# Peptides against a protein of PDB entry 3T6J: the designs that were tried, part 88

Target 1, 375 residues: chain A of PDB entry 3T6J
Amino acid sequence: PIVESYIGFIESYRDPFGSRGEFEGFVAVVNKAMSAKFERLVASAEQLLKELPWPPTFEKDKFLTPDFTSLDVLTFAGSGIPAGINIPNYDDLRQTEGFKNVSLGNVLAVAYATQREKLTFLEEDDKDLYILWKGPSFDVQVGLHELLGHGSGKLFVQDEKGAFNFDQETVINPETGEQIQSWYRSGETWDSKFSTIASSYEECRAESVGLYLCLHPQVLEIFGFEGADAEDVIYVNWLNMVRAGLLALEFYTPEAFNWRQAHMQARFVILRVLLEAGEGLVTITPTTGSDGRPDARVRLDRSKIRSVGKPALERFLRRLQVLKSTGDVAGGRALYEGYATVTDAPPECFLTLRDTVLLRKESRKLIVQPNTRLE
Target 2, 372 residues: chain A of PDB entry 3T6J as posed
Amino acid sequence: PIVESYIGFIESYRDPFGSRGEFEGFVAVVNKAMSAKFERLVASAEQLLKELPWPPTFEKDKFLTPDFTSLDVLTFAGSGIPAGINIPNYDDLRQTEGFKNVSLGNVLAVAYREKLTFLEEDDKDLYILWKGPSFDVQVGLHALLGHGSGKLFVQDEKGAFNFDQETVINPETGEQIQSWYRSGETWDSKFSTIASSYEECRAESVGLYLCLHPQVLEIFGFEGADAEDVIYVNWLNMVRAGLLALEFYTPEAFNWRQAHMQARFVILRVLLEAGEGLVTITPTTGSDGRPDARVRLDRSKIRSVGKPALERFLRRLQVLKSTGDVAGGRALYEGYATVTDAPPECFLTLRDTVLLRKESRKLIVQPNTRLE

## One batch from the design tools (peptide; made by RFdiffusion4, then SolubleMPNN)

Design b2_p13_8_s4 (from b2_p13_8, 5 letters changed)
Fold by OpenDDE base, seed 5:
Structure b2_p13_8_s4 (fold): chain B 375 residues (1-375), chain A 13 residues (1-13)
Amino acid sequence: as target 1 above (375 residues)
Amino acid sequence: MYTAGDVYPVVFE
């Protein structure tokens, strides 16, 4: 088998400032079959990047074809095993040197091994569909998240010699209609500027890219879904995201007003965005479980994903990117922290819902190192 | 013992 590994200071999720990498390492085997799907996605990446809701001036100047491989992890040393990876974790390097993507396929499989009876917060009529398409939809989401999420967008930079990587006279901020008024100076990075929100903000952007682009028929086709199947994959992907936004409350600490997991914070933000869109797109209904204790149900109206959800997400995603590109920390923090705030305000009453989430929390799944054998 | 959530990355305690 083809073996891949990496080792070093890679991910910075444990750094409150999002800059210092944790020492990690893995050994994995290439899954050729799944890698082929991601290769097709890579082949379409340049075209799909153009579908993102920002001007070309806010996208990378040159498309650098990345590697994308699906890996089955044999061993992983670190505080957490990712489902997907986009490296390096430096936007400037991603722009100029390129990047590599990997999907940890067997990690994905473990993450979504759920018994129907234990599946929380979904309507009964959604459970079977969710179980059926959770895996495939997650493959789509991870692929988009890594390749076109983390792999997209330009940072406006002024180098040490005073030169800009954009035309100050012609590039227009689509949110303000004005010329670009802020950028990254020499030595400034995404993480250094956005600091405490950098990781979660970027994950939110990447997740949003996934949801947004999964609506594109070409994406579904790449993964082998057409017709009703494609629509179901879309629905389940969005449903999974809004459910995840609710589940995310587990990782919020009210007493400290902080989040403990960047991706979950991101998913909560997306939930808030989609709830704000209104029009019955997303509904969270407190219920009573069979045990007489609090429960909840999340409903996503599939018929409103494109009409209500997509526009809302488009606007939000564009805003995220513009603020990122221009290094507008104040604006970015205001936007993101606004959506990341957890209160008990009606109608959602998120702190109350958090109690419900914790009450319904399942036991953690155990990840066990697999054995290998020759076939 | 490593435990997983339905997130990426997988959450460990």
Scores: peptide ipSAE 0.032, ipTM 0.722, DockQ to the pose 0.133; fails the geometry check
Fold by OpenDDE base, seed 2:
Structure b2_p13_8_s4 (fold): chain B 375 residues (1-375), chain A 13 residues (1-13)
Amino acid sequence: as target 1 above (375 residues)
Amino acid sequence: MYTAGDVYPVVFE
């Protein structure tokens, strides 16, 4: 078997400022069969990057072909086991040196193991479809999230010598129609500038890339889905995201007005964006469970994903990238924190929904990491 | 070990 490992101060999600890495490490075995799917995605990555909703001037100047491997974890030392990783966590290095992606396949397998009777917040008509396609849709989302999410976009930089990595005279900000007015100076990084929102903001961008690009036929073809199956994978991927946005409320602390999970905050933000799009795309309805206690249902109109959802997400995703590229912290914070605000205002009444989410909370899933043997 | 949301993605309930 092919063994991979990494160790060091890598992920900064536990740092309130998003800068200091937690010491972690893993040992894993390559899953060759699953890796083949991601290799096909890598082969199409350069072309797919052009489908993202920003001008080429806001994308990397040169595509650097990354690795993407599916791994089965043997051991993981850290505060938690991820399902996907993109490293290094430095945008400048991603732009100039490249990056690597991994999917922790056996972690994803645990995530797929939801019993139908315990599956919360979905309509009965969606449950079987959700169970059937959750795994495949996750593979798509993880691949897009890591490779084309974290692996996309350019930071505008002025180096210590005063040179720009973009043409100040010709590059136009697609949101303002004007020349670029802000950038990263020497020594400034994504994390240093955006600080407390950097991690969640970037996760939101990456998740949005996944949702946006999963609509592309080439992506579904790469993963082996065609026709009705492809449409079901798309639907379940989007449904999973809006459901996750509701579940995210578990990780909000009203008393402190803060979020405890970067990814869940990101998913709540996406939910807010899609709710704002309106037109019946997403509906969250409070209900009463069979036990007589509060419950809720999330509904996604699949017929409106492309007509309503995609344009809303396109605009939002472009704004995220433009603000990131230009180092516009004020604009980025205003945008992101606006969508991340949790109140009890109607019609959603998110704080009330949070109580429902907490009431319906399931036990945290446990992965028992196995021994290996030679056959 | 518990699955977590330290990196993408968290386990959904």
Scores: peptide ipSAE 0.032, ipTM 0.725, DockQ to the pose 0.117; fails the geometry check
Fold by OpenDDE base, seed 3:
Structure b2_p13_8_s4 (fold): chain B 375 residues (1-375), chain A 13 residues (1-13)
Amino acid sequence: as target 1 above (375 residues)
Amino acid sequence: MYTAGDVYPVVFE
């Protein structure tokens, strides 16, 4: 439809246990022109799902073609306005009934407007490139995040009658080399089992899918990028993610040892994964700003994205999916909370960097919801 | 759901 809306208890980010939805609603208008590229992505989704780093046995048994539209939001009621949405937020429904994706185009357009002089934590040589390609790269990331991130993977389930949705005798856990030893029982869900880490963990998986698949030439082609432009889009997408991982420290509360934003926690985890990869892929350097106060710079070595970054992300992403599929809460929590831990240990000294991030923090932008009229 | 957290963060705590 030309006008889209939804309303109800949808997102569970505000629930400490990740189960109870916040009441939310929006009204938006379909942008047909911007929706075209997402439809092309949908057309390639079935094939792209096979490129994800887990066995087909850990992917949905049947591909269900979803909708994907770009929306210009007129009104949004909730605790915050997203850039993209994938619904429903129930994995069982996603794999059996399907799902719908939307990109809030006018929200993204506002987010893309960045002033060069206010752009923090980037090398000067990267700023112009970042400004130029942030928008396009973000479109790619959002599309992949929603469609192939949230829209991918299978949960192993035993139903109330004792039947499994997988062959216990033949399906092998790629991390252990053993048969599947855990699954979701009747009444258990992703949110109910993983609870406090469920939302952020899932966002981390989706973001990782975006970074991983944006390296695929077909993806960039779908969005109209080839040659040097495609490489720049990839670079800026990865650069944006590692920068976001640093910015994420704003949303960590040291006194409570908790995170206040699921997506930002996810981005910090990804930063930690890429830092762990080493080999000069990512470097965070404390500096002194022109004002004489602490600053920092994030550097990403473009030449090492494929050779160092991709393999590291592949291994991590596979682990995330395997632990999710098998309902291995203990393993999943150990992995995720390990990367989400913020200390002041060298060499990164993240708590010190957090002080720098807070020092360089800008005032939050206010989103003014528009009216429409006939001209 | 995807957010531009650095520009439009949603704080739940």
Scores: peptide ipSAE 0.069, ipTM 0.773, DockQ to the pose 0.213
Fold by OpenDDE base, seed 1:
Structure b2_p13_8_s4 (fold): chain B 375 residues (1-375), chain A 13 residues (1-13)
Amino acid sequence: as target 1 above (375 residues)
Amino acid sequence: MYTAGDVYPVVFE
């Protein structure tokens, strides 16, 4: 088997300021079959990047072909096991030297063990589709998230000598219609500027890229889905995201106004964006469970994903990118913290829903390294 | 980095 590993100070999620990496490492085996799908995605990456909702001036100047591999992890040492990884985590290096993507396939496969009777917050008629397509939709989402999410976008920089990596006279901010008025100075990074929201903000951008681009027929084709199957994968991917946004409330601490997981905060933000879009796209309905205790149902109107969801996500995603590119911390923080705020205001009553989420919380699953054998 | 929060949530405390 082909073995891959990495070790070092890599992820900074445990740093409140998003700057200091924690020490982690893994050993994994290449899944050749799934890697082939990701390689096809890589082959289309340059074209798919052009489908993202920002001008080319806000995208990398030169496309650098990355590596993408599906891995079955044998051992992972760290505070948590990711489903996907994009490294390095430095935007400047991603732009100048390239990057590598990995999908931890057997981590994703844990989701395949979902039991129908224990699946929370979904309508009964959605459960079978969800169980059937959650795995495949995860593969799509993780691939897009890593490759075209984290792997996309340009930071406007003025170097130590005063030179800009963009044309100040011609580049226009699509949100304001004006010339670029802010950028990263020498020594400034994404994490240093956006600090406490940097990690979650970036994850939100990457998740949004996944949802946005999964609507593209070419993406589904790359993963081997066509016709009704492709539409079901799209539906389940979006459904999973809005459900995740509700589940995310578990990781919010009201007393401290603090989020304890960057990705879940990001998913809550996306839920808020899609709820704001209105028009019946997403509905969260408090219910009573069979046990007589509070429950809830999330409904996503499939027919409104493209007509209502996509435009809302497009606008939001563009705004995320523009604020990131220009280093507009004030604007970025205002936008993101606004959507990340959890209150008990009607109609959603998110703090009340949080109580329901906690009530229906499943026990944390343990992932144990697999046995290996020669076939 | 991508985490499957509904499968294996990572809590940073």
Scores: peptide ipSAE 0.061, ipTM 0.766, DockQ to the pose 0.213

## One batch from the design tools (peptide; made by RFdiffusion4, then SolubleMPNN)

Design b2_p14_1_s1 (from b2_p14_1, 8 letters changed)
Fold by OpenDDE base, seed 3:
Formats: sequence, structure tokens, C-alpha cells
Structure b2_p14_1_s1 (fold): chain B 375 residues (1-375), chain A 14 residues (1-14)
Amino acid sequence: as target 1 above (375 residues)
Amino acid sequence: GSLAGPVYPVVRAP
């Protein structure tokens, strides 16, 4: 078997300032069959990057072909097991040296083992479809999230010698129509500037890239989906995201006005963006469960994903990238914290919904790490 | 960075 591993201070999600890495390590075996799909995605990555909703001047100057591998994890030491990994975590190195992507395939498989009777917050008509396509749709999302999410975008930098990595006279900010007015100075990084929102903001950008690009027929074709199957995969991917945005409320602490999980905060932000789009795209309806206790249903109108959802996500995603590229912390914080705010204001009443989410909370899933033997 | 699936409860060390 082909074995991969890494160890060290890798992820900074547990650092409130996004700077200090948590000690983490894993040992895994390469899944060749699943890796082949991601290799096809890598082969199309340069073209797909051009589909992202920002000018080429806000994208990397040169495409660097990354590795992408699906892994079956044998051992994982850390505070949590991810579904996917993109390393290194330094934007400057991603831009100039490249990066590596990993999908933890067997972790995904465990996550998909949901019993229909325990599936919360979905309409009955969506449950079977969700169960059928959750796995495949998440494979698509992970691939896009890592490769084209974390692997996309340019930071505008002035180096220690005063040189810029962009043309100050010709590059235009697509949001303002003006020249670039802010950038990263020598010694400044994404994490150092955006600090408390950096991790969640970046995850939100990557998740948004996944939702946006999964609408592209070429992406679905790469993963082997065509016709009605492709449309179902798209639907379930978007449905999973809006459901996750509701589930995310578990990880909000009202008393401290803070989030305890970066990815879940990101998913809540996306839910807020799609709710703001209106026009019946997303509906969250409080209900009463069969037990007589509070419940809720999330509905996504399939017919409005492209007409309503895509344009809303496009505008939001472009704003995220522009603010990131220019190092505009004030603008970025205002935008992101605005969508990440949880109140009990009508019509959504998110704090009330949080009580429902907590009431319907599923038991914690335990991942048992296997032993492997050569026969 | 990493993509966390449905929040595997962060095993907070006791």
C-alpha cells in the first residue's frame, strides 16, 4: 500500500487569533480509485479557476499544479478529524510554491451513515434523495473546497523593498471601480490581519466556491454525474449546505456572542446570504414534531438555485475575495460579522431556532480507528 | 486548511 503521513503544528483553528498551530498527525493509505477522480479535477483546475467571479488580476499569476489524493485514514491524532485538507496554510506559499490537497475518504463514509428516521430538519420528500446523494455530493464539495477554494485567489503584497506584485496603475477593484488602495505589507499575513475571523472567513470562501462551481457541468462530469443525476447532486449539495447552516447554531454561544467552530460559522453565514436572496429560494419553517416538541424544516427550491442562488452567491463570493486580496480588514469584518450575527429578530428568529436545534441534537458520532494487516 | 464534515464533536480533551 501507498502510505502518507504528516505531523506537526498544522491548523490554527483553536487559536483565537488564528496564528498558533495545534499539534496534529495522521497515517493513511492511498485510495487509488477515488484519487483518480480528483486527478481529473486537477487537470481541469486551471480552466475552472477562470470561472470564479473575480478578475484574473485577483487570481494567482501562474497556475501551479497541485497534488490531490484520496486517503483512508488509519490513525489521526488531533482535536478533530477533517474531511479534507489543503496545505500549507500560508497564502504566500500557496501562491508561489504550490499546495497539496487531501480527501479523507473513509471519514466521509462514516459521516454519511445517517439513518433516515434520525435525519432532522428535512422535508420527507427530500430524505431519500439526501441519503442517496449526500456522499457523492460531499465528494464534489470537498474536491472543490480544497482545490479551488483554498487553492484560489491572490493576495496583493508590497515586499520589504517596496515592490508590488500587482500593477497599481491598471488593476481595478471590481467592487469600487477604483484603483487598489490597500494591500499586505511585509510581515503581514492573512491570519495576522484578519485575526479572529480569518479561519472562518476563509472556510466560508472555500465553501462558497464549492457551491458556486458545482453548478458547472464540467465539474459534475469529472465526478461521473450526468443528466438527472447531476442535477440531483447539485440539489443535495446546496440542500446539505443550508441544512448545515441551521445545524451550525449548536456551535454559537449567545452569552459570549461567539462561535466555537469555524466551519459551522461559515455555513451559517452562507445560509444567511441565501436567505437574504429571498424569492422563496430557502425557507426555514418551525414545526411540531411527532413527540409534540419543537421541530423545524429547511426547504430549498431547486428551480431557483441558478436563477436566485447563484447570483447572490456570486456577489457575496466576489466581495469575500476582493476584501481578502486587498487586506481590507475593516470591510471584511463588517461584511462577515454582519452575516455571522445571531439574533432573535423576525422572521428567522435564529435564537429560538437554536433552541430547536439543541433539542433535536443527535448523539455524538465516534470514529474508531482501524488496524490494518497484510494478508 | 481543512474541511470539517458535519461537526464531529471536537473531542475536547477532558
Scores: peptide ipSAE 0.058, ipTM 0.702, DockQ to the pose 0.325
Fold by OpenDDE base, seed 2:
Structure b2_p14_1_s1 (fold): chain B 375 residues (1-375), chain A 14 residues (1-14)
Amino acid sequence: as target 1 above (375 residues)
Amino acid sequence: GSLAGPVYPVVRAP
């Protein structure tokens, strides 16, 4: 078997300032069959990057072909095991040296094991479809999130000698219609500049890329989905995201006005964006469960994903990227924290919904590290 | 970066 490993101070999610990495490591075996799907995605990555909703001037100047491998984890040391990984976490290195992507396949397999009776916040008519396609749709989302989410976009930089990595005279900000007015100076990084929102903001961008690009027929074809199956995968991927946005409330602490998990905050932000789009795209309805206690249902109108959801997400995703590229911390913070705010204002009453989420909280899943056998 | 579902605690098999 092909063995891969990594070790070191890598992920900074537990640092409030997004700078200091947590010590982690793993040993894993390559899953050749699953890796083949991601290799096909890599082969189309340069073309798919052009489908993202920003001008080429806001994308990397040169495409650097990354590695993408599916791994079965044998051992993992850290505070938690992810479903996917993109490294390095430095945008400058991603732009100049490239990056590597991995999907932790056996972690995903565990995540897919949900009993229908315990599946919360979905309509009964959606449960079977959700169970059927959650795994496949999540494979699509992980691939897009890592490769084309974290692997996309350009930071505008002025180096120590005063040289710019973009043409100041010709590059136009698509949001303002004006020339670029802000950038990263020498020594400034994404994490150093955006600090407390950097991790969650980047995860939100990556998740949004996944939702946006999963609508593209080429992406679905790469993963082997066509016709009705492709549409079901899209629907379940979007449904999973809006459901995750509701579940995210578990990780909000009202007393401290803070989020305890970057990905969950990101998913809540996306939910807010899609709710703001209106037109019946997303509906959250408080209900009463069979036990007589509060419950809720999330509804996503499949027919409005492309007509209402995609345009809303496009605008939001473009704003995220433009603010990131230009180093506009004030604008970025205002945008992101605005959507990340949790209140009890009608019609959603998110603080009340949070109580419902906590009442319906699932037991924390545990991954038992496997042994290998020679057959 | 990493994509986390709920971050799962890793339990070593005995």
Scores: peptide ipSAE 0.043, ipTM 0.707, DockQ to the pose 0.627
Fold by OpenDDE base, seed 5:
Order: sequence, then C-alpha cells, then structure tokens
Structure b2_p14_1_s1 (fold): chain B 375 residues (1-375), chain A 14 residues (1-14)
Amino acid sequence: as target 1 above (375 residues)
Amino acid sequence: GSLAGPVYPVVRAP
C-alpha cells in the first residue's frame, strides 16, 4: 500500500486568533479508488472555479494544480480528526505556491454510521434517504470544500514595493459597483486581519462553495452520480448542512457569547442564511418526542433548493469572497457575526432550540485505531 | 484547514 503521513504544527483552530498551529500528525493509506475520483475533480477544477459567483478578477490569476488524495487513516494524533484537509493554511502560499488536499475517507465512513432510530431532527420520510446518501454526499462536499472552497479566491495585495496584484483602475467590486478601496498590505494576512472570525469565516466560505457547486451536473458526474441519484445526493447534502446548522448550537456557549467549534459555527451561519431566504426552503419545527420531552424537525423543500436556496447562497458566498479579497474586516465581521449571533428571538428561538439540541445530544464517538494486515 | 463534521452513530462491519 501507499503510505502517507504528515506531522507538525499545522491547524490553528484552537488558537482564538487563528494563527498558532496545533501539533498533530497522522499515518494513512491511500485509497486508490476514491483518489481517482478526486483526480477527476482536480482535472476539472480550473473550469469549475469559473462557476463560482465572483468575477475572474476575484479568482486566482494562475491555476496551480494541487494534489488530491483520499486516505484511510490508520493513526491520528491531535485534538480532532478531520474529514478533509487543505494545506498549507496560508492563503498567500496557496495562491503562489499551490496546495494539497486530502480526504480522510474512513473518517467520513464512521460519520455515516447512524442508526435510523437514533437519527435526530429529521422527518421520517427523509431518514432512509439521508442514511443512503449521507456517505456519498459527504464525499462530494469534502471534495468541493477542500479543493474549490479553500482552494479558491484571490486576495488583493499591495506588496512591500507598493505594487498591486490587481488593476486598480479596471477591477470593480461587484457588490458596490466601485473600484477596489481596500486590500492587504505587506505583512498582512487573512488570519492577522480577520483574527477571531478568520477560521470560521473561511470554513463557512468553503462549506458554501460545496453546497453551491454540488448543484453543478459536472460535479455529480465526476463522482459517478446521474439522474435521480444525483438529485438525491444534492438534496441530502443540503439537508445535512441545515441539520448540521441546528446541531451546531451544541457548540455555542451562551454565557460567554462564543463558539467552540469553527466548522459548526460556519454551518449555523449557513442555516441562518438559508432560513433568511424564506419561501419555505428551510423549516425548523419544535416537536415533542416519544419520551414526552422537547424535540425538533428540520425540513428542507427539495423543490426550493435551486429556486430559493441557490440564489441566497450565491449572494452570501459572493459577499464572503468580496469582503475576504478586499480585506474588509469591518464589513466581514459585521456580516459574519450578524449571522453567527444566537438569540432567542422568534420565530426560531435558537436558544430554546439549543436546549433541545443538548437534550437530544448523542454520545461522543470514539474513533479506534484499526488493525491492518497484508493479504 | 481541516473539515470536521459531526459524527453520527454508524455500525460498520470489521
């Protein structure tokens, strides 16, 4: 088997300022079959980047072909094992030197192993479909999240010599219709400028890219889905995201007004965006469980994904990217923190829903190192 | 970065 490993101070999620890396490492085996799918995705990446909802001027000037491999993890040392990885964690380096992507396939597989009777917050009619397509939809989402999420977008920079990496006279901000008025100066980075929201904001952008691009037929084809199967994968991917947004409330600490997990905060933000879109796209209904205690149901109207969901996500995702590209911290913080705010305001009553989420919380999963053998 | 998601209970064969 092909063995892959990495070790070092890599991920910065435990740093409130998103700058200091946590020491981690893994040993994994290459999954050749899944890697082949991601290779096809890489082959289409340059074209798919053009489908993102921002002008080419806000995309990387030169496409640098990344590596993308699916891995089955044998050993992982760190605070948390991810489903996917995009490295390095420096936007400037990703733009100039390239990047590497990995999908931790067997981690995803573990995440899919939910008993139907224990599956929370879904309508009964959605449970079987969700169970069937959760795995495949995750593969799609992770691939898009890493490669085209983290791997997309340009930062406008003025270098130490005063030169810009964009034409100040011709590049137009699609949100304002005006010339670019802010950028990253020499020594400024994504993390240094956006600080406490940088990690979650970027994860939100990447997740949004996944949802947005999974609607593209070419993406589904790359992963081997066509017709009704493709539509089901799309539906389950979106359903999983809105459900995750509800589950995210577990990771909010009301008394401290803070989030304890960047990805879950991101998913809550996406939920808020899709709820704001209205028109019956997403509905969260408080219910009573069989035990007589509070419960809830998340509904996603499949027929509204393209007509209501996509446009809402498009606008939001474009705003995220524009604010990121221009280094507009004030605008970015206002936008992101607005959607990340958790109150008990009607109709959602998120703080009340949080109590329900905590009540229905599943036991923490323990991931155990597998045995391996040569055959 | 790394994508972390909620893990749902799944029974897998060895």
Scores: peptide ipSAE 0.042, ipTM 0.662, DockQ to the pose 0.258; fails the geometry check
Fold by OpenDDE base, seed 1:
Structure b2_p14_1_s1 (fold): chain B 375 residues (1-375), chain A 14 residues (1-14)
Amino acid sequence: as target 1 above (375 residues)
Amino acid sequence: GSLAGPVYPVVRAP
């Protein structure tokens, strides 16, 4: 078997300022079959990057072919085991040296263990479809999230010598129609500038890339889905995201006005974006469960994903990228914190929904990591 | 970065 590992101070999610890494490590075995799909995705990455909703001037100047592998984790030491990883976490290195992506396949497979009767917040008609396609849709989402999410976009930088990595005279901000007015100075990084929102903001960008690009037929084809199957994978991927946005409320602390999990905050933001799009795309309906206690249902109108959802996400995703590229912390914070705000304002009444989410809280996912041996 | 999945009420062996 092909064995991969890493170890070190890698992820900074436990740092409120997103700067200090937690020491972690893993040992994993390559899943060759799934890795082949990700290799095909890598082969199309340069083309797919052009499908993202920002000008080429906001994308990397030179495409660097990354590695992408699906891994079955044997051992993971850390506070939490991820579904996917993109490393290194340094934007400059990603842009100049390249990066590696991994999908932790057996972590994703935990989704298959969900029992239908325990699946919360979905319509009955969606449950079987959700169970069937959750795994495959996760593979798609993780692949896009890591490779084309974290692996996309350019930071505008002025180096220590005063040179710019972009043409100040010709590059136009697509949101303002003006020349670029802000950038990263020497020594400034994404995390140093955006600080408390940096991690969640970036995860939101990456998740949004996943949702946006999963609509592309070529992506689904790479993963082996065509026709009705492809449409179902898309639907379940989007449905999972909006459901996750509701579930995210568990990780909000009203008393402190803060989020305890960056990815879940990101998913809530996406939910808010899609709710704002209106047109019946997403509906959250409070209900009464069979136990007589509060419940809720999330509905996603499949027919409106492309017509309503995609344009809304496109605009939002472009704004995220432009603000990131230009180092516009004020604009970025205003945008992101606006969508990340949790109130009890109608019609959604998110604080009330949070009580429902907590009431229906699922048990924490536990992974028992086995030993393996050659025969 | 790392993508964290949602919480599931299961114990799973990989």
Scores: peptide ipSAE 0.051, ipTM 0.684, DockQ to the pose 0.338

